Peptides against a protein of PDB entry 3J47. Designs and how they scored, part 31

Target 1, 121 residues: chain A of PDB entry 3J47
Amino acid sequence: IRLTNQLKSLKGLQSKLKDVVEYLDKVINKELPINHTILGKLQDVFNLLPNLGTPDDDEIDVENHDRINISNNLQKALTVKTNDELMVIYISNLVRSIIAFDDLIENKIQNKKIQEQRVKD

## One batch from the design tools (peptide; made by RFdiffusion4, then SolubleMPNN)

Design b2_p14_1_s1 (from b2_p14_1, 8 letters changed)
Fold by OpenDDE base, seed 3:
Structure b2_p14_1_s1 (fold): chain B 121 residues (1-121), chain A 14 residues (1-14)
Amino acid sequence: as target 1 above (121 residues)
Amino acid sequence: SELVEELQKLLDQF
């Protein structure tokens, strides 16, 4: 029972990974438009993957070493891109908050001037 | 303010 359930869950995960690959192939072939929300979630998955190549074993064929280096470079590039995108969002929100705060200060100064004028009349 | 104008120009780049 437990082993059968684990095998069923693993087969379900394999099917979902296949669907993601088929989606990416359609995007590469321009059959589907780029969906930035899906790409963002895919980047999150790659950022959660441990390094796809700590070879703890001293017998790596040159082909495996090149694939590992390419995968690590791709993961690093995706992480940098994600950090830059998050930085842009953060700066944009910070700037909007500063503008809103400046407007609040100006409104408070104007209201104070109006109150001071009403007390002098 | 002049600050708000410069900050708005920064926002327009994103």
Scores: peptide ipSAE 0.048, ipTM 0.737, DockQ to the pose 0.012
Fold by OpenDDE base, seed 1:
Structure b2_p14_1_s1 (fold): chain B 121 residues (1-121), chain A 14 residues (1-14)
Amino acid sequence: as target 1 above (121 residues)
Amino acid sequence: SELVEELQKLLDQF
């Protein structure tokens, strides 16, 4: 019973991963539009994956070495892309904060000028 | 005003 439930859960995960691969293939082939929410969640999953690039030193099959290099290059590319996207969001939020601060300063300067005029009359 | 215009140009590049 426990082993059959674990196997069923693993088969369910495998099916879900296959659906994600099929979705990515359709996006790469331009058959479907890019969904940024799905890509963001996929990036989060890849960033949570342990470095699959430390083979335990005891089974270097040549096929595993090419898969490990592809996985590491993909993980590095996803990490770089995530960092660049976060940098753009950070800069955009910083600029919006500076604009809002400039408007606040200008309003304070105008209010001070109005008060100084009212004290002279 | 001028700072806001330059910062808006920076936002339009992203």
Scores: peptide ipSAE 0.042, ipTM 0.720, DockQ to the pose 0.012
Fold by OpenDDE base, seed 5:
Structure b2_p14_1_s1 (fold): chain B 121 residues (1-121), chain A 14 residues (1-14)
Amino acid sequence: as target 1 above (121 residues)
Amino acid sequence: SELVEELQKLLDQF
């Protein structure tokens, strides 16, 4: 019973990881737009993962400490890079929203002027 | 108009 439930949970996790990979591949291939919420949640997952760069935590040898530090530094560097990339895309979306808002304001001003002219004729 | 052009130039850098 316990082993069957663990196997079912692991298969469920594997399926979910496959869905994430397929999503990322579609984003990389420009088939889907970048979703900041998904990327932020993916980053949260990577930050919660125990160091994926250490195979086998069953021998405390002094050589593992340098590998753990290198893995932590790489993970930190990847996290910073991902944050900077997300910030750039966030700024780009903000700028697009400002452009669209300016165009909306200008269109409303023009429409108001046209209506005011039609009421004076 | 001018603001939109400058913001569009900024977007074209990414």
Scores: peptide ipSAE 0.046, ipTM 0.730, DockQ to the pose 0.014
Fold by OpenDDE base, seed 4:
Structure b2_p14_1_s1 (fold): chain B 121 residues (1-121), chain A 14 residues (1-14)
Amino acid sequence: as target 1 above (121 residues)
Amino acid sequence: SELVEELQKLLDQF
């Protein structure tokens, strides 16, 4: 019973991963528009994956070393891309906040000038 | 301000 449930859950995960790959292929081929919400959730999944290619020190098979290096390079490339996307979002939000603060400061300066004028009249 | 205009141009690139 427990093993059968684990196998069923693993088959379900495999099906979901296949659906994600098929979606990404359609986005790459411009058959579907980019959905930023889906991409953000995919980034969350990749950030929760155990480090692909920390060799547990116990199987230095030379054929595994090239696969581990390719996996590490892919994980590094995905991490860099995720950091760049987060940086762009952060900078955009920071700039919007600065603009909103400048507008608030200018509004306070104008309100002060109007109050000073009302005290002189 | 001139600063806000330059920051808005930067935002328009994203």
Scores: peptide ipSAE 0.054, ipTM 0.745, DockQ to the pose 0.013

Design b2_p14_1_s2 (from b2_p14_1, 7 letters changed)
Fold by OpenDDE base, seed 4:
Structure b2_p14_1_s2 (fold): chain B 121 residues (1-121), chain A 14 residues (1-14)
Amino acid sequence: as target 1 above (121 residues)
Amino acid sequence: QELIELLQKLLDQF
């Protein structure tokens, strides 16, 4: 029972990974528009993966050096992209906050003018 | 006013 459920879960994960690859291939081929929400979720999944580029100290085989370099380059590219996306979101939220503060200040000035008029009448 | 319009134009680029 437990092993059968683990095998079913692993087959489900494999199917989902295939769906992701097929989606990425369609996006690369320009058959589908880039969905930033899907891309962000994929990036969150990759950021949760253990570092695929730290060899546990037990396999100094010369064939792994190219695979380690490719994995490290992929992880670095994902980390840079994460930082750039977070920077864009941060700037957008900062701009939105500045606009909301300006609107709040203007509303406060208008309310003060209305109160000063009501004290003169 | 002018600052809001500038910040909105900046936001529309993202």
Scores: peptide ipSAE 0.026, ipTM 0.661, DockQ to the pose 0.013
Fold by OpenDDE base, seed 2:
Structure b2_p14_1_s2 (fold): chain B 121 residues (1-121), chain A 14 residues (1-14)
Amino acid sequence: as target 1 above (121 residues)
Amino acid sequence: QELIELLQKLLDQF
């Protein structure tokens, strides 16, 4: 019962991975429009993949070295792109926070001047 | 004022 459920789950995962590959191939071939929501979820999945390119030092078949390098380069490219996107969001939020802080300072200075005028009249 | 306009122009690039 437990082993048959694991095998069924693995076959289900394999089918979903095939659907994703077929979707990516159709997007690369311009047969389908890029869905940014699907692409973002794929990036999240790739960022959660264990480094499939650190073989623990015990199974380097020489034929896997190029596939491992391609996987590592893809993971690195996705991580760099995600870092750049997060950096843009961070800078945008920082700028908005600085503007809101300057507006708060100016409002405080103006309110102080108005109070000082009302005490002189 | 000038700093806010510079920061807004920076924000409009993203």
Scores: peptide ipSAE 0.024, ipTM 0.644, DockQ to the pose 0.012
Fold by OpenDDE base, seed 3:
Structure b2_p14_1_s2 (fold): chain B 121 residues (1-121), chain A 14 residues (1-14)
Amino acid sequence: as target 1 above (121 residues)
Amino acid sequence: QELIELLQKLLDQF
């Protein structure tokens, strides 16, 4: 029962990975337009994958070195792009916070002036 | 005021 459920889950994951490869092949062949939402979700998956480009240091055949370098360069490029996108969101939230603090300071200054006028009348 | 307008223009780019 436990082993059969794990095998079923793994077969389901393998089917979904095949559907992703078939989608990427259609996009490369220009049969489908690039969907930025699908590309973003694929990027999230690659950022959650442990480094798929370190074979343990004991068997590098020269033909795998180019595939490993391409995988590492792709992972690095995806990580940099994610960091840049997160930096934009962070700056936007920081700017909104600064504006909200300025409005709060101005409201406190105005309220203080109104109180000082009411004590003089 | 000028800083807020600059920060708003920065926000409108995102």
Scores: peptide ipSAE 0.026, ipTM 0.645, DockQ to the pose 0.012
Fold by OpenDDE base, seed 1:
Structure b2_p14_1_s2 (fold): chain B 121 residues (1-121), chain A 14 residues (1-14)
Amino acid sequence: as target 1 above (121 residues)
Amino acid sequence: QELIELLQKLLDQF
């Protein structure tokens, strides 16, 4: 019963990973529009994956070397994309903060001018 | 004013 439930859960995970691959292939082929919510969730999953590209030093099979290079290139591409998205968010928040600060300065200058006028009358 | 328009154009590039 426990082993059969683990095998069922693993088969369910394998099916979901296949659905993700098929979705990514359709997006690459431009058959489907990019869904940013799906890509963000995939990015979260891949950022939580341990480095699948550190072979424990005991299985140098030539077929694993190409898989390791593909995994490392994928992880690097996801890390770069994450950094670029965070940079855009950072710049956007910085610009909003500068605008809000400019508005605050102008408001203080106007309030000071109004106070200086009220002291002359 | 001119600074705000420049900063908005920067935001519209992202």
Scores: peptide ipSAE 0.023, ipTM 0.632, DockQ to the pose 0.013

Design b2_p14_1_s4 (from b2_p14_1, 6 letters changed)
Fold by OpenDDE base, seed 4:
Structure b2_p14_1_s4 (fold): chain B 121 residues (1-121), chain A 14 residues (1-14)
Amino acid sequence: as target 1 above (121 residues)
Amino acid sequence: SELIEEAQKLLDQF
């Protein structure tokens, strides 16, 4: 029973990964529009994956070295892309905060001028 | 005002 449930869950995960690959291929081929919400969720999944391609020192096979290097390069490229996207979001939030702060300063200056006028009359 | 101008210059780089 437990092993059968694990195999069923793994088959379910494999099906979902296949659906994700097929979706990404359609997006790359411009058959579907880019959905940023789906891409963000995929990034979250990749950030939760253990380091794909740190060889624990137990497989010195020359054929695995090229696959490991390709996996590491892909993970590095995904990490860089994620960092750049997070940077753009951070800058956008910083700019919004600066604008809101300037509006607050302007409102305080206007309120101070109105109070100074009321004390002078 | 000056902070908004700097923020806009930063946005124009993206």
Scores: peptide ipSAE 0.044, ipTM 0.725, DockQ to the pose 0.013
Fold by OpenDDE base, seed 1:
Structure b2_p14_1_s4 (fold): chain B 121 residues (1-121), chain A 14 residues (1-14)
Amino acid sequence: as target 1 above (121 residues)
Amino acid sequence: SELIEEAQKLLDQF
């Protein structure tokens, strides 16, 4: 019973991974529009994967070297994209903070003018 | 006003 449920869960995961690959192939072929929410969740999954670039040092077949280089290049590309997304979020938060600070300065200047008028009357 | 316009131009580049 437990092994059959684990095998069923693994087959269900394999089916979902196949559906993700088929979706990515359709997006690459421009058959479907890019869904940024799906790509963001996929990126989160890849960022949670243990480094696919450390095979245990005991099976360097030439076919594994090309797979390691592809996985390392993919991980590097995903890391660069994550850094660019974090940079956009940082700049957006910086801009919001500057606008809020400008509004605070303007409000302080207006309040000071109102107090200076009330002291003259 | 000018600072908000420059800030909006920066956001429109991303």
Scores: peptide ipSAE 0.042, ipTM 0.721, DockQ to the pose 0.013
Fold by OpenDDE base, seed 2:
Structure b2_p14_1_s4 (fold): chain B 121 residues (1-121), chain A 14 residues (1-14)
Amino acid sequence: as target 1 above (121 residues)
Amino acid sequence: SELIEEAQKLLDQF
């Protein structure tokens, strides 16, 4: 019973991965528009995958080593892209915070000038 | 004013 359920779940996962590959092929072939929300979620999935390229240093066939290097390069590329996107969001939020702080300072300076004028009249 | 203009120029690059 447990082993049969695990095999059923694994087959279900394999089917879902096939659907994702078919979607990506359609996007690459320009048959479907790029959906940024789907691509972002795929990046999150890849970032949550264990490093598929930590083989225990004991007995990697040359074919496995090349597949591992390709997987690690893909993971690194996805991580770099995620970091660049986060950097843009961070800079945008920082700039908005600086503007809001400048406006607050200017408002305080103006209010002080108005009070100083009212005391001279 | 000048800081807001520079900040807007930076945002327009993204």
Scores: peptide ipSAE 0.040, ipTM 0.710, DockQ to the pose 0.012
Fold by OpenDDE base, seed 5:
Structure b2_p14_1_s4 (fold): chain B 121 residues (1-121), chain A 14 residues (1-14)
Amino acid sequence: as target 1 above (121 residues)
Amino acid sequence: SELIEEAQKLLDQF
């Protein structure tokens, strides 16, 4: 029973990971537009993964030096990309807040003009 | 306003 449930959960995770890969392939091929929210969530997942490129210090075989450099470069690239996406989300939220503030100001100006007209009539 | 329209166009690029 426990082993069967673990196998079912692992198969479910594998299916979800496949769906993510298929989505990324479509984005890379320009078949789908880039969705920054999905990419940000995918980066959150990568940032929660144990460092797949820090070998715990117990097997320094000289053949892994290129893999360590590739993993460190990938982690650095993911960190830079995470910062850039967070900056884009931040700017987008600022612009939305400015728009909402301008709409509020315009609505207040219009309401004031309507009230001033009603007092003159 | 024209500013709101241009800001919305900028948001639609993200």
Scores: peptide ipSAE 0.041, ipTM 0.714, DockQ to the pose 0.015

Design b2_p14_2_s1 (from b2_p14_2, 9 letters changed)
Fold by OpenDDE base, seed 1:
Structure b2_p14_2_s1 (fold): chain B 121 residues (1-121), chain A 14 residues (1-14)
Amino acid sequence: as target 1 above (121 residues)
Amino acid sequence: DLLKLLQEVLKKLE
């Protein structure tokens, strides 16, 4: 019973990974529009993957070296993309903060002028 | 003037 449930869960995961690959192939081929919510969730999954580029030092077959290089290049590309997205969010939040401070300064200057007028009347 | 420039930058980042 436990082994059959684990095998069923693993087959379910394999089917879902195949559905993700087929979706990515359709997006690469421009057959489907990029869904940013799906792409963000995929990026979160890849950021949670342990480095598939550190096989324990005991099984470097020549076929694994090309897979390790592809995995490391993919992880690096996803990390760069994450960094660029975080940089855009950071700059956007910085600009919004500067705007909010400018509005606060203007409101403070206007309030000071109104108080100076009320002391002269 | 600065406010309009910053709003245009935000609109290019969204």
Scores: peptide ipSAE 0.051, ipTM 0.741, DockQ to the pose 0.014
Fold by OpenDDE base, seed 3:
Structure b2_p14_2_s1 (fold): chain B 121 residues (1-121), chain A 14 residues (1-14)
Amino acid sequence: as target 1 above (121 residues)
Amino acid sequence: DLLKLLQEVLKKLE
């Protein structure tokens, strides 16, 4: 039962990975427009993958070394792009926070002026 | 002035 469920889950993952490859091939061939939401979710998946760049020293087939280097270069490229996107979001949130504080200060100054006028009348 | 500059920076980051 447990092994059959793991095999079913792995086959389901393999099918989804095939659908992703076919989608990426269509995007590379300009048959489909780039969907940034799909690309972002793929980046999240690749950032959650264990570093495939160290096969435990027990599977040194020379054909795996080139695939591992390609996987590491892809993971590195996706990680760099994700870090740049997170940096832009972080800066944007800081700027929005500064604007919100300026608006709060101006509103407080205006409210104080209105109270000082009401005490003179 | 500062708010307008910050809004222009946000618009370039989006």
Scores: peptide ipSAE 0.040, ipTM 0.725, DockQ to the pose 0.013
Fold by OpenDDE base, seed 5:
Structure b2_p14_2_s1 (fold): chain B 121 residues (1-121), chain A 14 residues (1-14)
Amino acid sequence: as target 1 above (121 residues)
Amino acid sequence: DLLKLLQEVLKKLE
């Protein structure tokens, strides 16, 4: 019973990781727009992952303190760089949305002016 | 005027 539940949970996790990879591949290929909420949640997941810095040190020997610090500093630097890159993309998309909204307002003003001219003739 | 400024900002972010 316990082993079957662990295997079911692991298969569920594997399926979700596959869905994430497929989403990222579609975003990289420009088939889907970047979703900042999904990327932020992925960043939260990477920040909660205990040190992906090598799968080979289940031995607590005191010589790994410098490797753990370098891995944590690299992970933190990658996290900051990714956050800054996502912020630039977010600002770019916000600016594009403001431009599209300004064009929509101008088009509505012009259409209203044309209708008011047609009612006076 | 605002549109031109926003387009210049976009061109610096690409």
Scores: peptide ipSAE 0.039, ipTM 0.732, DockQ to the pose 0.013
Fold by OpenDDE base, seed 2:
Structure b2_p14_2_s1 (fold): chain B 121 residues (1-121), chain A 14 residues (1-14)
Amino acid sequence: as target 1 above (121 residues)
Amino acid sequence: DLLKLLQEVLKKLE
């Protein structure tokens, strides 16, 4: 029962990974527009994966070295893009915080003017 | 003026 359920879950994951590859191939071939939300979720998945390009130091066969370099280059490219996306989000949140602070100052100035008018009447 | 500039920057980042 447990082993059969694990095998079923793994087959389900394999099918979903195939659907993702087919989607990426269609995007590369310009058959589909780039969806930034799907691409961001794929990056989150790759950031949660162990480094697919660090062999444990005990099996460096020369045939694995090219696969390791490709995987490391992919991981670096995903990390750079994730950092750029996080930078845009950070700047956007900083700008929103400055706007909210300006609105708070203006509201405080207006409230002070209303109090000064009520003391003159 | 500053508020309008910040809103324009925000709109270019979204």
Scores: peptide ipSAE 0.039, ipTM 0.725, DockQ to the pose 0.014

Design b2_p14_2_s2 (from b2_p14_2, 9 letters changed)
Fold by OpenDDE base, seed 3:
Structure b2_p14_2_s2 (fold): chain B 121 residues (1-121), chain A 14 residues (1-14)
Amino acid sequence: as target 1 above (121 residues)
Amino acid sequence: NLLQLLNELLKKLE
């Protein structure tokens, strides 16, 4: 039961990975428009992967060194773009927090004026 | 004035 469920989950993941590769090939060939939402989610997946560009120090074949450099460059490019996206989200959240704080101050000033009027009547 | 500027900044970041 547990092993059969793991195999089913792995086969489901393999199917989804094939669909992603086929999608990327169609995008590279300009057969499909670039979907930024799909690329963002794909980037999130790659950022959660262990570094595919560090083979443990036990398989230095010279053909792996170029593939390692390509995977490291891809991961760096994905990390830079993620940092830029996170910076935009961070700035947006700061601005929203400043607006919410200004609205809170104005609401406190208005409530104080209403209380001061009720004490005079 | 400040709120309008901040809202215009938000619209440029979204």
Scores: peptide ipSAE 0.049, ipTM 0.743, DockQ to the pose 0.013
Fold by OpenDDE base, seed 2:
Structure b2_p14_2_s2 (fold): chain B 121 residues (1-121), chain A 14 residues (1-14)
Amino acid sequence: as target 1 above (121 residues)
Amino acid sequence: NLLQLLNELLKKLE
């Protein structure tokens, strides 16, 4: 029962990975427009994967070295793009926080003016 | 004002 369920789940994952590859091939061939939301989610998946290009140090066959370098270059490119996206989100949140702080200061100034008017009447 | 400049910056980042 447990092993059969794990095998079924793994086959389901394999099918979903195939659907993703087919989608990427259609995007590369310009058959579909680039969807940035799908690419962002795919980057999140790659950032959660262990480095797909570090063999455990015990089986460096020369034919694996080129595949390792390609995988490491892809992982680096995905990491850089993710860092740039996170930087934009961080700056946007910082700007929103400064705006909210300015609004709070202006609200305090207005409340003080209203109190000073009520003391003069 | 500062608020307008920050809102225009925010719109360029979205």
Scores: peptide ipSAE 0.065, ipTM 0.763, DockQ to the pose 0.013
Fold by OpenDDE base, seed 1:
Structure b2_p14_2_s2 (fold): chain B 121 residues (1-121), chain A 14 residues (1-14)
Amino acid sequence: as target 1 above (121 residues)
Amino acid sequence: NLLQLLNELLKKLE
Protein backbone atom coordinates (compact mmCIF):
# COMPACT_ATOMS: atom_id res chain seq x y z
CA ILE B 1 0.00 0.00 0.00
CA ARG B 2 2.67 2.69 0.94
CA LEU B 3 4.95 1.81 -2.05
CA THR B 4 1.98 1.88 -4.50
CA ASN B 5 0.93 5.32 -3.17
CA GLN B 6 4.52 6.66 -3.55
CA LEU B 7 4.68 5.31 -7.14
CA LYS B 8 1.26 6.91 -7.90
CA SER B 9 2.44 10.26 -6.42
CA LEU B 10 5.70 10.10 -8.44
CA LYS B 11 3.74 9.33 -11.67
CA GLY B 12 1.44 12.28 -10.85
CA LEU B 13 4.50 14.57 -10.40
CA GLN B 14 6.01 13.26 -13.69
CA SER B 15 2.72 14.04 -15.52
CA LYS B 16 2.69 17.59 -14.05
CA LEU B 17 6.34 18.13 -15.07
CA LYS B 18 5.43 16.98 -18.62
CA ASP B 19 2.49 19.47 -18.68
CA VAL B 20 4.95 22.25 -17.62
CA VAL B 21 7.46 21.27 -20.39
CA GLU B 22 4.64 21.24 -22.99
CA TYR B 23 3.50 24.69 -21.75
CA LEU B 24 7.08 26.08 -21.96
CA ASP B 25 7.52 24.65 -25.51
CA LYS B 26 4.26 26.35 -26.61
CA VAL B 27 5.44 29.66 -25.04
CA ILE B 28 8.90 29.36 -26.74
CA ASN B 29 7.17 28.64 -30.09
CA LYS B 30 4.91 31.75 -29.50
CA GLU B 31 1.77 29.53 -29.68
CA LEU B 32 0.73 30.81 -26.21
CA PRO B 33 1.16 34.23 -24.53
CA ILE B 34 3.64 34.48 -21.64
CA ASN B 35 1.90 34.15 -18.27
CA HIS B 36 4.14 36.00 -15.76
CA THR B 37 2.42 34.31 -12.77
CA ILE B 38 3.22 30.81 -14.12
CA LEU B 39 6.82 31.85 -14.97
CA GLY B 40 7.28 33.36 -11.47
CA LYS B 41 6.08 30.09 -9.86
CA LEU B 42 8.39 28.05 -12.12
CA GLN B 43 11.29 30.35 -11.16
CA ASP B 44 10.46 29.79 -7.44
CA VAL B 45 10.56 26.00 -8.05
CA PHE B 46 13.94 26.24 -9.86
CA ASN B 47 15.40 28.45 -7.07
CA LEU B 48 14.36 25.73 -4.55
CA LEU B 49 16.00 22.91 -6.59
CA PRO B 50 19.31 21.73 -5.07
CA ASN B 51 22.21 22.36 -7.49
CA LEU B 52 21.62 19.64 -10.14
CA GLY B 53 25.21 20.47 -11.22
CA THR B 54 27.00 18.73 -8.29
CA PRO B 55 26.95 15.01 -9.09
CA ASP B 56 28.95 13.25 -6.37
CA ASP B 57 32.53 13.12 -7.79
CA ASP B 58 32.23 9.37 -8.70
CA GLU B 59 30.12 9.33 -12.01
CA ILE B 60 31.55 11.84 -14.56
CA ASP B 61 30.55 10.17 -17.82
CA VAL B 62 31.22 12.58 -20.79
CA GLU B 63 27.41 12.73 -21.48
CA ASN B 64 26.80 14.01 -17.90
CA HIS B 65 29.34 16.87 -18.32
CA ASP B 66 27.26 18.57 -21.07
CA ARG B 67 24.04 18.11 -19.00
CA ILE B 68 25.80 19.60 -15.92
CA ASN B 69 26.97 22.64 -17.94
CA ILE B 70 23.43 23.16 -19.36
CA SER B 71 21.91 22.82 -15.84
CA ASN B 72 24.45 25.29 -14.34
CA ASN B 73 23.88 27.80 -17.18
CA LEU B 74 20.08 27.52 -16.72
CA GLN B 75 20.36 27.96 -12.93
CA LYS B 76 22.68 30.98 -13.40
CA ALA B 77 20.26 32.54 -15.94
CA LEU B 78 17.31 32.04 -13.53
CA THR B 79 19.34 33.50 -10.61
CA VAL B 80 20.28 36.58 -12.74
CA LYS B 81 16.61 37.05 -13.73
CA THR B 82 15.56 36.77 -10.05
CA ASN B 83 18.20 39.36 -9.07
CA ASP B 84 17.00 41.80 -11.79
CA GLU B 85 13.33 41.38 -10.70
CA LEU B 86 14.29 41.94 -7.02
CA MET B 87 16.32 45.04 -8.05
CA VAL B 88 13.27 46.50 -9.88
CA ILE B 89 11.05 45.82 -6.81
CA TYR B 90 13.70 47.38 -4.51
CA ILE B 91 14.02 50.55 -6.67
CA SER B 92 10.19 50.83 -6.91
CA ASN B 93 9.84 50.57 -3.10
CA LEU B 94 12.69 53.10 -2.61
CA VAL B 95 10.98 55.59 -4.98
CA ARG B 96 7.61 55.09 -3.19
CA SER B 97 9.37 55.73 0.16
CA ILE B 98 10.96 58.96 -1.18
CA ILE B 99 7.54 60.17 -2.48
CA ALA B 100 5.89 59.41 0.88
CA PHE B 101 8.74 61.27 2.66
CA ASP B 102 8.37 64.32 0.35
CA ASP B 103 4.58 64.40 1.05
CA LEU B 104 5.39 64.22 4.80
CA ILE B 105 7.83 67.18 4.50
CA GLU B 106 5.25 69.25 2.56
CA ASN B 107 2.56 68.47 5.17
CA LYS B 108 4.98 69.53 7.98
CA ILE B 109 5.77 72.83 6.16
CA GLN B 110 2.04 73.56 5.61
CA ASN B 111 1.18 72.76 9.26
CA LYS B 112 4.00 75.08 10.46
CA LYS B 113 2.70 77.95 8.25
CA ILE B 114 -0.87 77.46 9.62
CA GLN B 115 0.46 77.58 13.23
CA GLU B 116 2.51 80.75 12.53
CA GLN B 117 -0.62 82.46 11.07
CA ARG B 118 -2.75 81.51 14.14
CA VAL B 119 -0.12 83.10 16.49
CA LYS B 120 -0.22 86.43 14.52
CA ASP B 121 -4.05 86.70 14.66
CA ASN A 1 9.23 68.62 -10.21
CA LEU A 2 10.94 65.71 -8.30
CA LEU A 3 7.53 64.05 -7.62
CA GLN A 4 6.66 63.94 -11.37
CA LEU A 5 10.08 62.48 -12.28
CA LEU A 6 9.78 59.77 -9.59
CA ASN A 7 6.21 58.89 -10.72
CA GLU A 8 7.48 58.57 -14.34
CA LEU A 9 10.27 56.25 -13.13
CA LEU A 10 7.70 54.09 -11.26
CA LYS A 11 5.55 53.83 -14.42
CA LYS A 12 8.63 52.62 -16.41
CA LEU A 13 9.44 49.94 -13.78
CA GLU A 14 5.87 48.55 -13.65
Scores: peptide ipSAE 0.056, ipTM 0.751, DockQ to the pose 0.014
Fold by OpenDDE base, seed 5:
Structure b2_p14_2_s2 (fold): chain B 121 residues (1-121), chain A 14 residues (1-14)
Amino acid sequence: as target 1 above (121 residues)
Amino acid sequence: NLLQLLNELLKKLE
């Protein structure tokens, strides 16, 4: 019973990881728009990976300390890079939204001017 | 034009 439940949970996790990879591949290929909420949640998962890969503090083999520091520094660098990339994408989407809003204002001004001309004729 | 400046900014972010 316990082993069957663990195997079922592991298969469920494997399926979800596959869904995430397929989503990322579609985003990389520009088939899907970037979703900041999904990427933020993926970043949260990546930030939890060291806590899943550090054995709890009961075997200080001095050879693992340098590997742990390298993995933590690499992960911190990946987290910073991911935040900067997400910030650039966020700014790009904000700028696109401002452009679309400016175009909407200009279209409304032009439509109002056309209506005011039609009322004078 | 604001639109031109924003489009130039977009081209630098892509």
Scores: peptide ipSAE 0.053, ipTM 0.753, DockQ to the pose 0.014

Design b2_p14_2_s3 (from b2_p14_2, 9 letters changed)
Fold by OpenDDE base, seed 2:
Structure b2_p14_2_s3 (fold): chain B 121 residues (1-121), chain A 14 residues (1-14)
Amino acid sequence: as target 1 above (121 residues)
Amino acid sequence: SLLELLQEVLKKLQ
């Protein structure tokens, strides 16, 4: 019973992965528009995947080495891209915060000057 | 000004 349920769950996962591949093929072939929400979720999935590139030291089939390198290169490329996108967002928010702080300082300086002028009149 | 430089940086990041 438990093993049969695990096998059923694994088959269900395999079917869903096939649907994702078919979707990606349609996007690559320009048959479907790029959905940024789906691509973002796929990137999150790839970032959560363990490094598929730890060969269990016992099956260095030469054919697996190239597949492992491709998977690791893809994961690395997705991680770099995500880091660059997050860096741009972070810097943009930082710069906005600095501008808002400068505007606050300038407004306080101007208000102080106006108050000092009103006390002299 | 510092403000103008920061606004230019924001325009390049967007």
Scores: peptide ipSAE 0.073, ipTM 0.768, DockQ to the pose 0.012
Fold by OpenDDE base, seed 1:
Structure b2_p14_2_s3 (fold): chain B 121 residues (1-121), chain A 14 residues (1-14)
Amino acid sequence: as target 1 above (121 residues)
Amino acid sequence: SLLELLQEVLKKLQ
């Protein structure tokens, strides 16, 4: 029972991964539009994956070396993209905060001028 | 204004 459930869960995961690959192939071939929500979730999954580029030193067949280099380059590209997206969000929030401070300063200056006029009248 | 410049920067980042 437990082994059968694990095998069923693994087959379910394999099917989901195949559907993701098929989706990515269609997006690469421009057959489907880019869905940013799907790509963001995929990026989150890849950021949670342990470094796929440290196989223990004991089975480096030449075919594995090219796959490792491709996986490491993909992981670096995804990490750089994540950092750039986070930087854009950070700068956007910083600019919004500066605008809000400018509005606050202007409101305080206006309120001070109104109070100074009321003390002279 | 500073406000207009910052809004233009925000539009380029989106």
Scores: peptide ipSAE 0.057, ipTM 0.745, DockQ to the pose 0.013
Fold by OpenDDE base, seed 5:
Structure b2_p14_2_s3 (fold): chain B 121 residues (1-121), chain A 14 residues (1-14)
Amino acid sequence: as target 1 above (121 residues)
Amino acid sequence: SLLELLQEVLKKLQ
């Protein structure tokens, strides 16, 4: 019973991780727009993973201080890079929204002028 | 125009 529940929970987690990978692949391939909320949550998940240092040192011995500093510096560098990438995307979306708003205002002004001409004829 | 400036900014951010 306990082992079956653990296996079911692990399979559920694996499915969710797969959905995240498939989303990221679609974003990388430009098939989907970047969702900042999803990327922010992924960053939070990565920041909670204490050991995304390379999976290749299953050796217990006593040089832990420099590896912890390197992993923290790498995580910090990845966090800064991700924040800068998010800022670029936020600015890009803001600029697109301003352009779309300007076009909307220009279209409304033009439509108003056309209607005012039609009422005078 | 404002539009041209914003389009130029977008091109630099892509």
Scores: peptide ipSAE 0.068, ipTM 0.760, DockQ to the pose 0.014
Fold by OpenDDE base, seed 3:
Structure b2_p14_2_s3 (fold): chain B 121 residues (1-121), chain A 14 residues (1-14)
Amino acid sequence: as target 1 above (121 residues)
Amino acid sequence: SLLELLQEVLKKLQ
């Protein structure tokens, strides 16, 4: 029972990973439009993966060095893109906060003018 | 105005 459930869960994960690959192939081939929400979630998954570029230091095959460089370049590219996305979110929130603060100042100035008029009447 | 510039920046970031 436990082993059969683990195998079923693993087969389910394998099917979902296949669906992700098929989606990426369709996006690369321009058969589907780029969905930024899906790409953001894929980046989160890759950022949670242990660095696939640590072969234990015990076999320097030239093929491992190219795979390590590709993995490191991919991780750097994903990190840069994640930082750019976070920067856009940060700037958007900052600008919204400045607008809300300006509206608050204008409302306080108007309320003060209304109070000063009521004291003169 | 500053407000108009900030609104334009927001529109480009969304």
Scores: peptide ipSAE 0.055, ipTM 0.753, DockQ to the pose 0.014

